Peptides against a protein of PDB entry 5K2M. Designs and how they scored, part 213

Target 1, 273 residues: chain A of PDB entry 5K2M
Amino acid sequence: MRIGITYTVLRREEMAIKERAGEFGEVVMLHEDDLLFPGNYDLDVVIIRNVSHFKALYTARLFESEGIPTVNSSRLIFEAGDKLFATLRLAGKVPVPEWKAALSEGGALRVPDSLGYPLVSKPVFGSWGRLLAKVNDRDSLEAVLEHRKWMKNPLYGIHYFQEFVEKPGRDIRSYVIGGEFVGAIYRYSNHWITNTARGGKAEPCSDPEVEELSVKAWEAFGEGALAIDIFESEKGLLVNEVNPNMEFKNAARVTGADMAGKLVEYAVEVAKT

## One batch from the design tools (peptide; made by RFdiffusion4, then SolubleMPNN)

Design b2_p30_6_s4 (from b2_p30_6, 10 letters changed)
Fold by OpenDDE base, seed 5:
Structure b2_p30_6_s4 (fold): chain B 273 residues (1-273), chain A 30 residues (1-30)
Amino acid sequence: as target 1 above (273 residues)
Amino acid sequence: DDEIKKELEAKFQPGLPYLTEEELLLLGED
């Protein structure tokens, strides 16, 4: 078996994936500079680890066009990596925060009529809480919308909003790979944006309700490896978002779960299908 | 890790491509 691994930067995750993949076959590391299409790639499967959502998406689609399956698939990267499209999948299967989408400023200005204040403005793309805004009032909403007009990317004209969820100073990140629950962590933060990439403490989460909800959230997409962000709210557990380009170094360290091994095992099974 | 992350974000996501409706349909039906 020949396993490709595409990457932008050799992180701890990519090193762990490379090491574990070596137990199953020959490993071919493919930096973004090595990728030219169409090409003659002798690979049974490719694990997609490009940092950019769009580079990951296009890389996956390009390998698939040559008959080489990818983990994750281009379909999954597309649907899970967009916050709005992910919400559309999730909302039919699991509890999610109340949300609205608007395609104009005039539409966006009516969102508080349904969600009230405070609300959260999100771009449909991006990671690590970038360009998230807590919108407390009309003046703040107008300011966010004004700033969006001056952004060059047309995707900033897609206005996605959620209700503000009051969290208990933490959120949950779970991992589901090939339909198997692998593990979960609590991420602690004093900020309303909980992100481990901002110095948050991580602790193991052992909750059967989290496990069940995480598997159901994965089933909304039906394939691949996903990190799932869950909020603890007064309404119970809410699935906030999923990530098809998951970071797992902190979760693997804290839980002891072999996330890299599980990802490789899943990729090997995909290669056999 | 955080500084490296910010540098990576700035370097590798300078702009997101716009996908056409046709491209979106192709990605959703597959």
Scores: peptide ipSAE 0.008, ipTM 0.432, DockQ to the pose 0.044; fails the geometry check
Fold by OpenDDE base, seed 4:
Parts: structure tokens; C-alpha cells; sequence
Structure b2_p30_6_s4 (fold): chain B 273 residues (1-273), chain A 30 residues (1-30)
């Protein structure tokens, strides 16, 4: 068994994955600078740990073109890593926040007619709450739309909105790998963006409803390793988004779950299929 | 941190996701 691990930065997650992968076979660490295609790589599977969503997506697709399976697959990275495409998958299986998509400024200006205020404006790509905006009124909506016009990436012209969900000062991050629930944490923050990258405290979450919902959310995609963001709302649990490029150092530390091991075990399973 | 930032920024195409300084600090502290 030869296991590739692609990476941008050697984080705690990549170190843990490398260590656990070494128990199953030869590990080949592949920094982004090492990647050239076509490359005739001698690998049975590649674990994708590129930081950039797009780098991860293209890396996965490039290995797949060489006949090498990836964890996650390019299909999963594409579907899950885009907030709108992820919502389209999730909405058919699990409760999600109310959402609207608009393809023009004129369309976006009508979103409040359906969702009301406050809204959350999200780019369809990005991590750590980047470019999330709480839109409280018309003036704020116009400002967000104006700023998006001056952004270089045309994907900023895809306007994705959610209802603003009032949360109890926390959200839930769960992890499902190969259809198995691995663990969950609460992320505490006084800010409406509860991401631990913004100084949020993590605590273990042991809730059977979270476990069941997390597995159902994973089943909307049907493969791979996903981190799942869940909101506690007055309407019950809502699946906000999923992440195919998950960070898990905090969750692993807090829960004691062997997330790196589970990821490697799944990659080994994928290599054998 | 500055060197990692420059390296990461160089790898990210303009207008694609990049790491903020805050995100880089979090990656470096852990």
C-alpha cells in the first residue's frame, strides 16, 4: 500500500494523518510544489489535504485522471466545497436554513422579499467565515452587492443568501467519515460567526440527534470524509454547511476521537475497491 | 508567519481563496 498525502502546509492534521498512514503502508508526502501532471504516480490512494478548495479540487481530479482514487474525491470536493451546491444536496435530505440564490444584482435585491431581514450573504466558496456578511437592511445589501462587483473572481457574482439563524452562542461541528459518525464538538463564540478560527472554545458534543442528523447529511453526498456544521435553532437542528477539506485538530483534542486514523482507514478501504 | 503567508499567497491565484493573517496565525500557533 502506497498512500499519497497532498498538502500546502504541514499542520497537526497532516502530521497525524502521516503518522497513522505509516501503519498501513508507505507514505508519500506531496507538497503542492511537487505536483506535476501527467506524472505517472505510483500510489494506491491519495489523501487530499491542500488548503485551497480549488487546489484540492484540481489535485483530486488530476490524480483521478491517472487512475488513482482520492479522499476526498473531486466529485465530493466540488459538490460539498461549494456552499450552494452543498445546499442543493442537503436540502433534499436534512433541514437547512432557508436560502435563496440570485445570479444578478437585480435578483439579489429581491431576496429580502422572500427571506426578510436579517440575511447572511455568503460567497459560494471560502473558509473560516471569510466574506460572510450579516445584512440587516437594504443599505447593507446594496453595499455588499457593490463590493462584490469590484471583486475579481466571477464567482462573487453568484449571490447566495441564508436566513440569519439565532444561535445559542455556539454551533456544532460534527465529523462523518465513510458514513461513520466519528465525533462532534460545540464551538462557542460571542460573535455570530462561531468558527474556532475566530477564537472560539471547543467542547465535546454528545447528542444522539446530532449523530443521526450528521449521518443523514453525509448520506446526501454518499462518500468521503466531511465536517458538518449544524446550528441549534428554534426550529430545531439545521445543517448549515459541510466541509470536504476539514480541520479536526481541535475536535480530535477535545473528543479524543481518532479522526486521522479513521480518515486513513477509509482511504485504505477506498484503495482496495 | 510572513514567509508562510508569502508562500501561500503566491500559490493562490488572484481572487481565489487565500489565508488571512489571522488564519495563518492560527495555523502557526498550533
Amino acid sequence: as target 1 above (273 residues)
Amino acid sequence: DDEIKKELEAKFQPGLPYLTEEELLLLGED
Scores: peptide ipSAE 0.010, ipTM 0.470, DockQ to the pose 0.081
Fold by OpenDDE base, seed 1:
Structure b2_p30_6_s4 (fold): chain B 273 residues (1-273), chain A 30 residues (1-30)
Amino acid sequence: as target 1 above (273 residues)
Amino acid sequence: DDEIKKELEAKFQPGLPYLTEEELLLLGED
């Protein structure tokens, strides 16, 4: 078996994936600079680890066009990596924060009529809480919308909002690979944006309700490897978002779960189908 | 890692999603 691994940067995750993939066959590391299409690649499966969501999406689709399956698939990357498209999948299966989408400034200005204040403005793409805004009032909403007009990417003109969820100073990140729950962590922060990348402390999360909800959230997509962000709210557990290009170094360290191994095992399974 | 930062910055075209300096630092701490 020949396993490709596409990457932008060799992080701890990519090193762990490479190491585990070596147990199953020949590993071909493919830096973004090495990727040209059509390329006549001789690979049974490709693990997509490009840092950029869009580069990951296009890389996956390009390999698929050559008949090479990818983990994750371009379909999954597309649907899970867009917060709005992910919400559309999740909302039919699991509890999610109340949300509203608008396609114009005029539409966006009416969002508080439904959600009230405070609300959270999100770009449909991005990571690490980038461009998240807690919008407490009309003045703040107008400011966010004004700034969006000057953003060059047309996707910033897609206005996605959620209710502001009061969290107990933490959130949950779980991992589901091939429909199997692998593990979960609490991420602690004094800021309303909780992310371990921003210096949040991680601790193991052992909660059967989190496990069940995480699997159900994965089933909304039905394939691949997903990190799932869950809020503890007064309404119970809410699935906030999913990530098809997961970071797991902190979760693997804290839980001891073999996330890299599980990802490779799933990729090997995909290669055989 | 300054090399990672430069490499990532060179690949992001204006109007595409880019990594912030903070995000680049987070990727380079390994």
Scores: peptide ipSAE 0.009, ipTM 0.477, DockQ to the pose 0.084
Fold by OpenDDE base, seed 2:
Structure b2_p30_6_s4 (fold): chain B 273 residues (1-273), chain A 30 residues (1-30)
Amino acid sequence: as target 1 above (273 residues)
Amino acid sequence: DDEIKKELEAKFQPGLPYLTEEELLLLGED
């Protein structure tokens, strides 16, 4: 078996994936500078680890066009990597925070009429809590909308809002690969944005309700490897978002779960189908 | 690492938010 791994930067995750993939077959590391299409890639499967959501999406689709399956698939990357499209999948299967989408400033200004304040403004793309805004009032909403007019990417004109969820100083990140729950962590933060990337402490999460909800959230998409962000709310557990380009170094360290191995095992299964 | 920063920034599409220094450190070696 020949396993491709596409990457932008060789992170701890990519190093772990490379090491584990070497146990299953020949590993071909493909830096973004090595990627040219159409090409004659002799690969049975490609693990997509490009940092950019869009580069990951296009890379997956390009390999698929040559008959090479990818983990994750371009379909999954597209649907899960867009916060709005992910919400559309999740909302029919699992509890999610209340949300609204607007396609204009005039539409966005009416969002508080249904959701109230405070709101969370999210870009439909982006990682590590970038451009998340807690919108407490009308003045803050107008400021966010004004700033978005001057952003170069037209996707910033897609206005996605959630209710603000009061969290107990933490959130949950779980991992589901091929429909199997692999593990979960609590991410602690004194800030309303709980991403461990911002210096938060991580601890193991062993909760059967989290496991069940995580699998159901994965089933909304029905394939691949997902990190799932879950909130502990007054209404119970809410699935906030999913990530088809998961970081897992902290979760693997804290839980001891072989997340890289599970990802490779799934990629090997995909290659055989 | 300024070099990793430049490589990452160059690889982001125009109009995508730049990685913060903190995000770059997370992508770099601890």
Scores: peptide ipSAE 0.019, ipTM 0.498, DockQ to the pose 0.092

Design b2_p30_8_s1 (from b2_p30_8, 19 letters changed)
Fold by OpenDDE base, seed 1:
Structure b2_p30_8_s1 (fold): chain B 273 residues (1-273), chain A 30 residues (1-30)
Amino acid sequence: as target 1 above (273 residues)
Amino acid sequence: SSGIGAKNFEEAKEVEKADAELQARLAALA
């Protein structure tokens, strides 16, 4: 078996995936600079670890066009990596924060009529809480919308909003790979944006309700490896978002779960199907 | 360990910025 691993930056996750993949077969590390298509790739499966959502999506689709399966698939990356498309999948299966989408400024200005204030403005793409805004009032909404008009990417014209969820100074990140719950962590922060990559403390989360909800959230997509972000709210657990290009170094360190091994095992299964 | 993780995070942010800029450039040409 020949396992490709595409990457932008050799992070701790990519090193761990490489090491575990070596137990199952020959490992071919493919930096973004090594990728040219059409190509003659002798690979049974490719693990997609490109940092960019769009590079990951296109890389997956390019390998699939050559008959090589990918983990994650281009379909999963597309649906899970877009916050709005992910919400559409999730909302049919699990509790999610109340949300609205608007396709114009005029539509966006009416969002508070439904969600009220405070609300959260999110881009449909992007990681690590980039361009998240807590919008407390009309003046703040108008300011966010004005700034979005001057952003060159047309996807910034897709206005996605959520209710502001009051959290107990933490959120949950869980991991589901191939339909199996692998582990979860609490991410602590005094800021309303909780992210361990931004210096938040991580602790193990052992909660059967989190496990059940995480599996159900994965079932909304039905394939691949997902990190799942869950809020503890007054309404109970809410699935906020999923990530098809998961970081897991903190979770692996804190839980002791072999997330890299589970990802490789799943990729090997995909290669055999 | 914190320094390498922080550097990788900064590099990842730069890659995401570059991607967003590329998309913005492509969108401006369409």
Scores: peptide ipSAE 0.022, ipTM 0.577, DockQ to the pose 0.059
Fold by OpenDDE base, seed 3:
Structure b2_p30_8_s1 (fold): chain B 273 residues (1-273), chain A 30 residues (1-30)
Amino acid sequence: as target 1 above (273 residues)
Amino acid sequence: SSGIGAKNFEEAKEVEKADAELQARLAALA
């Protein structure tokens, strides 16, 4: 068994994955600078840990083109890493926040007719709560739309909105790998954007409803390793988004779950199929 | 621990910026 690990930055997650992968076979660390295609890679599977969504997507697809399976697959990265495409998968299986998509400014201006205010404007791509806006009124909506016109990336012209969900000062992040629930945490934040990168307190989440919902959310995609963001709302649990490029150092530390080991075990299973 | 996390975050931002620029160039060719 030869296990590739692609990476941009050697984080705690990549170090843990490397260590656990060494128990199953030979480990080949592949920095982004080492990746040239077409290439002659002698690998049974590649674990994709590129920080960029697009670099991860293309790296996965390039290895797949050479007959080498990836975790996650390019298909999963494509569908789960786009907030709108992820919502389309999730909405058929699990409760999600009310959402609207518009393909023009004129369409976006009608979104409040359905969602009301406050609403949340999200780019379909990007991480760490970048360019999330709580839109409380018409003037704020017009301002967000005006700023989007001047952004060079055409994907900013895809207008994705959600209802604003009132949360109890926390959200839930769960982890499902190969269809198995691995663990969940509460992430505490005094800000409406809950982000682990902002140094929020994390605590273990042991809730059977979270476990069941997390597995169902994973089943909407049917493969890979996903982090799942869940909101506690007055309507019950809502699946907000999924992440195919999961950070798990805080969750592993808090829960004691061997997330790196579970990811490697799944990659070894994928290599054998 | 703060230094590694901060560095990783800044490096991630630069990667996301480079990808956004690549996408913009690809879209201009379409």
Scores: peptide ipSAE 0.026, ipTM 0.623, DockQ to the pose 0.055
Fold by OpenDDE base, seed 5:
Structure b2_p30_8_s1 (fold): chain B 273 residues (1-273), chain A 30 residues (1-30)
Amino acid sequence: as target 1 above (273 residues)
Amino acid sequence: SSGIGAKNFEEAKEVEKADAELQARLAALA
């Protein structure tokens, strides 16, 4: 078996995936600079670890065009990596924060009529809480919308909003690979944007309700490896978002779960189908 | 994403920013 691994930066995750993949066959590391298509790649499967959502998406689709399956698939990356498209999948299967989408400024200005204040403005793409805004009032909404007009990417004209969820100073990050729950962590932060990459403490989360909800959230997509962000709210657990380009270094360390191994095992299964 | 230390976080932010800028430029040319 020949396992490709595409990457932008050789992180601990990519090193762990490489090491574990070596137990199953030959490993071909493919930096973004090595990728040229069509390329006649001799690979049974490719694990997609590009940092960029769009580069990951296009890389997956390009390998698929050569008949090489990818983990994750271009379909999954597309649907899970867009916050609005992910919400459309999730909302029919699991509890999610109340949300609205608007395709114009005039539409966006009416969002508070449904969600009230405070609300959260999100771009449909992007990671690490980038361009998230807590919108407390009309003036703040107008300011966010004004700034979006001057942003050059047309996707910033897709206005996605959620209710602001009061969290107990933490959120949950879970991991589901091939439909199997692998593990979960609490991420602690005093900021409304909780992220361990921003210095938040991580602790193991052992909760059967989190496990069940995480699997159901994965089933909304039906394939691949997903990190799942869950909020503890007064309404119960809410699935906030999913990530098809999961980082797991902190979660693997804290839980002891072999997330890299599980990802490789799933990729090997995909290669055999 | 929760896995990147502070240095790797900044690097990843730069990569994602560069990609967003590239996408914006491509979209402006289309």
Scores: peptide ipSAE 0.074, ipTM 0.667, DockQ to the pose 0.116
Fold by OpenDDE base, seed 2:
Structure b2_p30_8_s1 (fold): chain B 273 residues (1-273), chain A 30 residues (1-30)
Amino acid sequence: as target 1 above (273 residues)
Amino acid sequence: SSGIGAKNFEEAKEVEKADAELQARLAALA
């Protein structure tokens, strides 16, 4: 068994994955600078850990074109890593926040007619709550739309909105790998953006409803390793988003779950199919 | 222990930002 691991930055997650992969076979670390295609890669499977969503997507697709399976697959990265495409999968299987998508400013200006205020404006791509805006009124909506006009990436012209969900000063992040629930954490923040990467506290989450919902959310995609962001709302649990390029160092530390091992075990299973 | 993890997050954020900027530049050329 030869296991590739693609990476941009050697984080705690990549170090843990490398260490655990060494128990199953030979490990080949592949920095982005080492990747040239077409290439001759003697690998049974590749674990994709590129930081960029697009680099991860293209890397996965390039290995797949050479007959090498990837974890996650390019299909999963594509569908789960785009907030709108992920919502399209999730909405048919699990409760999600109310959402609207518009393809023009004129369309976006009508979003409040259906969702009201406050709204959350999200780019369809990006991490760590980047370019998330709470839109409380018309003036704020116009300002967000004006700024989007001057953004050079055409994907910023895809206007994705959710209802603003009032949260109890926390959200839930769960992890499902190969259809198995691995663990969950509460992420605490004094800000409406609860991402622990911004200095929030993490605590274990042991809730059977979270486990069941997390597995159902994973089943909307049907493969791979996903982090799942869940909101506690007045309407019950809502699946906000999924991440096919998950950070798990805080969750592993807090829960004691072997997320790196589970990811490697799944990659080894994928290599054998 | 907190310092290395924080640096790696900052670096990852910078990389993601740089990629978004690169994509924006490429898209402006298309």
Scores: peptide ipSAE 0.020, ipTM 0.559, DockQ to the pose 0.059

Design b2_p30_8_s2 (from b2_p30_8, 16 letters changed)
Fold by OpenDDE base, seed 4:
Structure b2_p30_8_s2 (fold): chain B 273 residues (1-273), chain A 30 residues (1-30)
Amino acid sequence: as target 1 above (273 residues)
Amino acid sequence: SDGIGAKNFEEAKRIEEEDKELEERLEALK
């Protein structure tokens, strides 16, 4: 078996994936600079670890066009990596924060009529809490909308909003790979945007309700490896978003779960189908 | 036609800049 691993930056995750993949076959590391299509790649499966959502999406689709399956698939990356498309999948299966989408400024200005204030404005794409805005009032909404007009990417004209969920100073990140729950962590932050990249403490989360909800959230997509962000709210657990390009270094360290191994095992399974 | 192409190019360039910013942030976290 020949396992490709595409990457932008060799992180701890990519090193762990490489190491574990070596136990199953020959490993071919493919930096973004090595990728040229169409190409004659001799690979049974490719693990997609590009940092960019779009580069990951296109890389996956390009390998699929050559008949090489990818983990994650381009379909999964597309649907899970877009916050709105992910919400559309999730909302039919699991509790999610209340949300609205608007396709114009005039539509966006009416969102508070349904959701009230405070709101969270999210771009449909982007990681690490980029361009998340807590919108407390009309003036703040107008400011966010004005700033979006001056952004060059037309995807910023897709206005996605959630209710603001009060969290207990933490959120949950769980990991489901091939339908198997692998582990979960609490991410602590004093900021409403919880991100471990900002120096938040992580602790193991052992909650059967989180496990069940995480699997159900994965089932909304039905394939691949997903990190799942869950909020603890007064309404119970809410699935906020999923990430098809998961970082798991902190989660693996804190839980002791072999997330890299589970990802490779799933990729090997995909290669055999 | 030219306006759509220019917007797409600016979008692609922005995505690339966003990717670079992410890479830089990831490197700073090492």
Scores: peptide ipSAE 0.026, ipTM 0.476, DockQ to the pose 0.053
Fold by OpenDDE base, seed 5:
Structure b2_p30_8_s2 (fold): chain B 273 residues (1-273), chain A 30 residues (1-30)
Amino acid sequence: as target 1 above (273 residues)
Amino acid sequence: SDGIGAKNFEEAKRIEEEDKELEERLEALK
């Protein structure tokens, strides 16, 4: 078996994946600079670890066009990596925060009529809580919309909003790979945006309800490896978002779960299918 | 260990700026 691993930056995750993949076969590391298509790639499967959502998406689709399966698939990367498209998948299967989408400023200005205040403005793309805004009133909404007009990316014209969920100073990140729950952590933050990249404490989460909900959230997509962000709310557990380009170094360290091994095992299964 | 994390964060910021540019291209496709 020949396992490709595409990457932009050799992180702890990519090193762990490389090491574990070596137990199953020959490993071919493919930096973004090494990728040229159409190519003659002798690979049974490719693990996609490009940091860019779009580079990951296109890389996956390009390998698939040559008959090489990818983990994750281009379909999964596309649907899970977009917050709105992910919400559309999730909303039919699991509890999600109340949300509204608008395609114009005039539409966006009516969002509070449905969601009230406070609400959260999110771009449909992006990681690490970038361009998340807590919108407390009309003046703040107008300011966010005004700033969006000056942003060059047309995707900023897609106005995605959620209800503001009051969290208990933490959120949950779970991991489901090939339909198997692998583990979960609590991420602590003093800010309403919980992010491990900003130095938050992580602790193991052992909750059967989180496990069940995480598997159901994965089943909304039906394939691949996903990190799942879950909120604890007064309404119960809510699935906020999923990530097809998951970071897992902190979760693996805290839980002791073999995230890299599980990802490689799943990629080997995909290669055999 | 912390220096690699900071470089990865800056690189990931750059990559997300590239993602913005690529999303501009994907929404032009959408």
Scores: peptide ipSAE 0.073, ipTM 0.707, DockQ to the pose 0.057; fails the geometry check
Fold by OpenDDE base, seed 2:
Structure b2_p30_8_s2 (fold): chain B 273 residues (1-273), chain A 30 residues (1-30)
Amino acid sequence: as target 1 above (273 residues)
Amino acid sequence: SDGIGAKNFEEAKRIEEEDKELEERLEALK
């Protein structure tokens, strides 16, 4: 078994994946600077850990073109890494926050007619809560739309909105790998954007409803390794988003779950199919 | 207990900042 690991930065996650992969076979670390295609890669599977969503997507697709399976697949990265495409998958299987998409400013200005205020404006791509805006009123909506016109990337012209969900000062991040629930954490934050990277306390989440919902959310995609962001709302649990390039350092530490091992085990299974 | 949490937080923040800078650079290259 020869396991490739693509990476941009050697984080704790990549170090843990490397260590666990070494128990199953030969490990080939592939920095982004080492990647040239087409190439003759002697690998049975590649674990994709590129930081950039787009670099991860293209890297996965390039290896697949050489007949090498990837974890995650380019299909999963594409569908789960786009917030709108992920919502389209999730909405058919699990409860999600109410949402609207618009392809123009004129369309976006009508979103409050359906969802009301406050809204959350999201880019369809991007990590760590970047360019998330709480839109409380018409003036704020117009400002967000005006700023997006001046953004260089045309994908910022795709307007994705959700209802604002009141959270109990925390959210849930769960992890499902190969259809198996691996673990979940509460992420505490005094800010409406919950991100553990901003210094929120993390605690283990042991809730059978979270486990069941997380597996159902994974089943909407049907493959790979996903981090799943869940809100505790007045309407019950809502699946907010998924991440096909999951950070798990904090979750692994807090839960004691062998997330790196589970990811490698799944990659080895994928290599055998 | 508090010192390990603080170091882990500072490290997590550093990694987040590094990842953010990397994504910003990647977006700027487009």
Scores: peptide ipSAE 0.038, ipTM 0.507, DockQ to the pose 0.048; fails the geometry check
Fold by OpenDDE base, seed 1:
Structure b2_p30_8_s2 (fold): chain B 273 residues (1-273), chain A 30 residues (1-30)
Amino acid sequence: as target 1 above (273 residues)
Amino acid sequence: SDGIGAKNFEEAKRIEEEDKELEERLEALK
């Protein structure tokens, strides 16, 4: 078994994945600078750990073109890494926050007619709460839309909105790998954007409803390793988003779950199929 | 331990932001 690991930065996650992969076979670390295609890669599977969503997507697709399976697959990275495409998958299987998409400013200006205020404006791509805006009124909506006109990436012209969900000062992040629930954490924040990367406290989440919902959310995609962001709302649990390029150092530390091992085990299974 | 993780996160974030900027620049060249 030869396991490739693509990476941009050697984080704690990549170190843990490397270590666990070494128990199953030969590990080939592939920095982004080492990746040229077409190439003669002798690998049974590649674990994709590129930081960039797009680099991860293209890297996965390039390996797949050479007959080498990836974890995650380019399909999963594409569908799960786009908030709108992820919502389209999730909405058919699990409760999600109410959402609207518009393809023009004129369409976006009508979103409050359906969702009301406050809204959350999200880019369809990006991590760590970048370019998230709480839109409380018309003036704020116009400001967000004005700023979007000056963004160079045409994907910023895809206007994705959610209802603002009042959270109990926390959210839930769960992990599902190969259809198996691995663990979950509460992420505490006094800000409406909860992210442990911004210094939020993490605590273990042991809730059977979270486990069941997380597995159902994963089943909407049907493959790979996903981090799942869940809100506790007055309407019950809502699946907000998924991440096909998960950070898990805090979750692994807090829960004691072997996230890296589970990821490698799944990659080995994928290699054998 | 937390300092290294934070630095790596900040660096990863920077790289992701740079990649987005590069993508935007590449699109502007088309």
Scores: peptide ipSAE 0.029, ipTM 0.659, DockQ to the pose 0.057

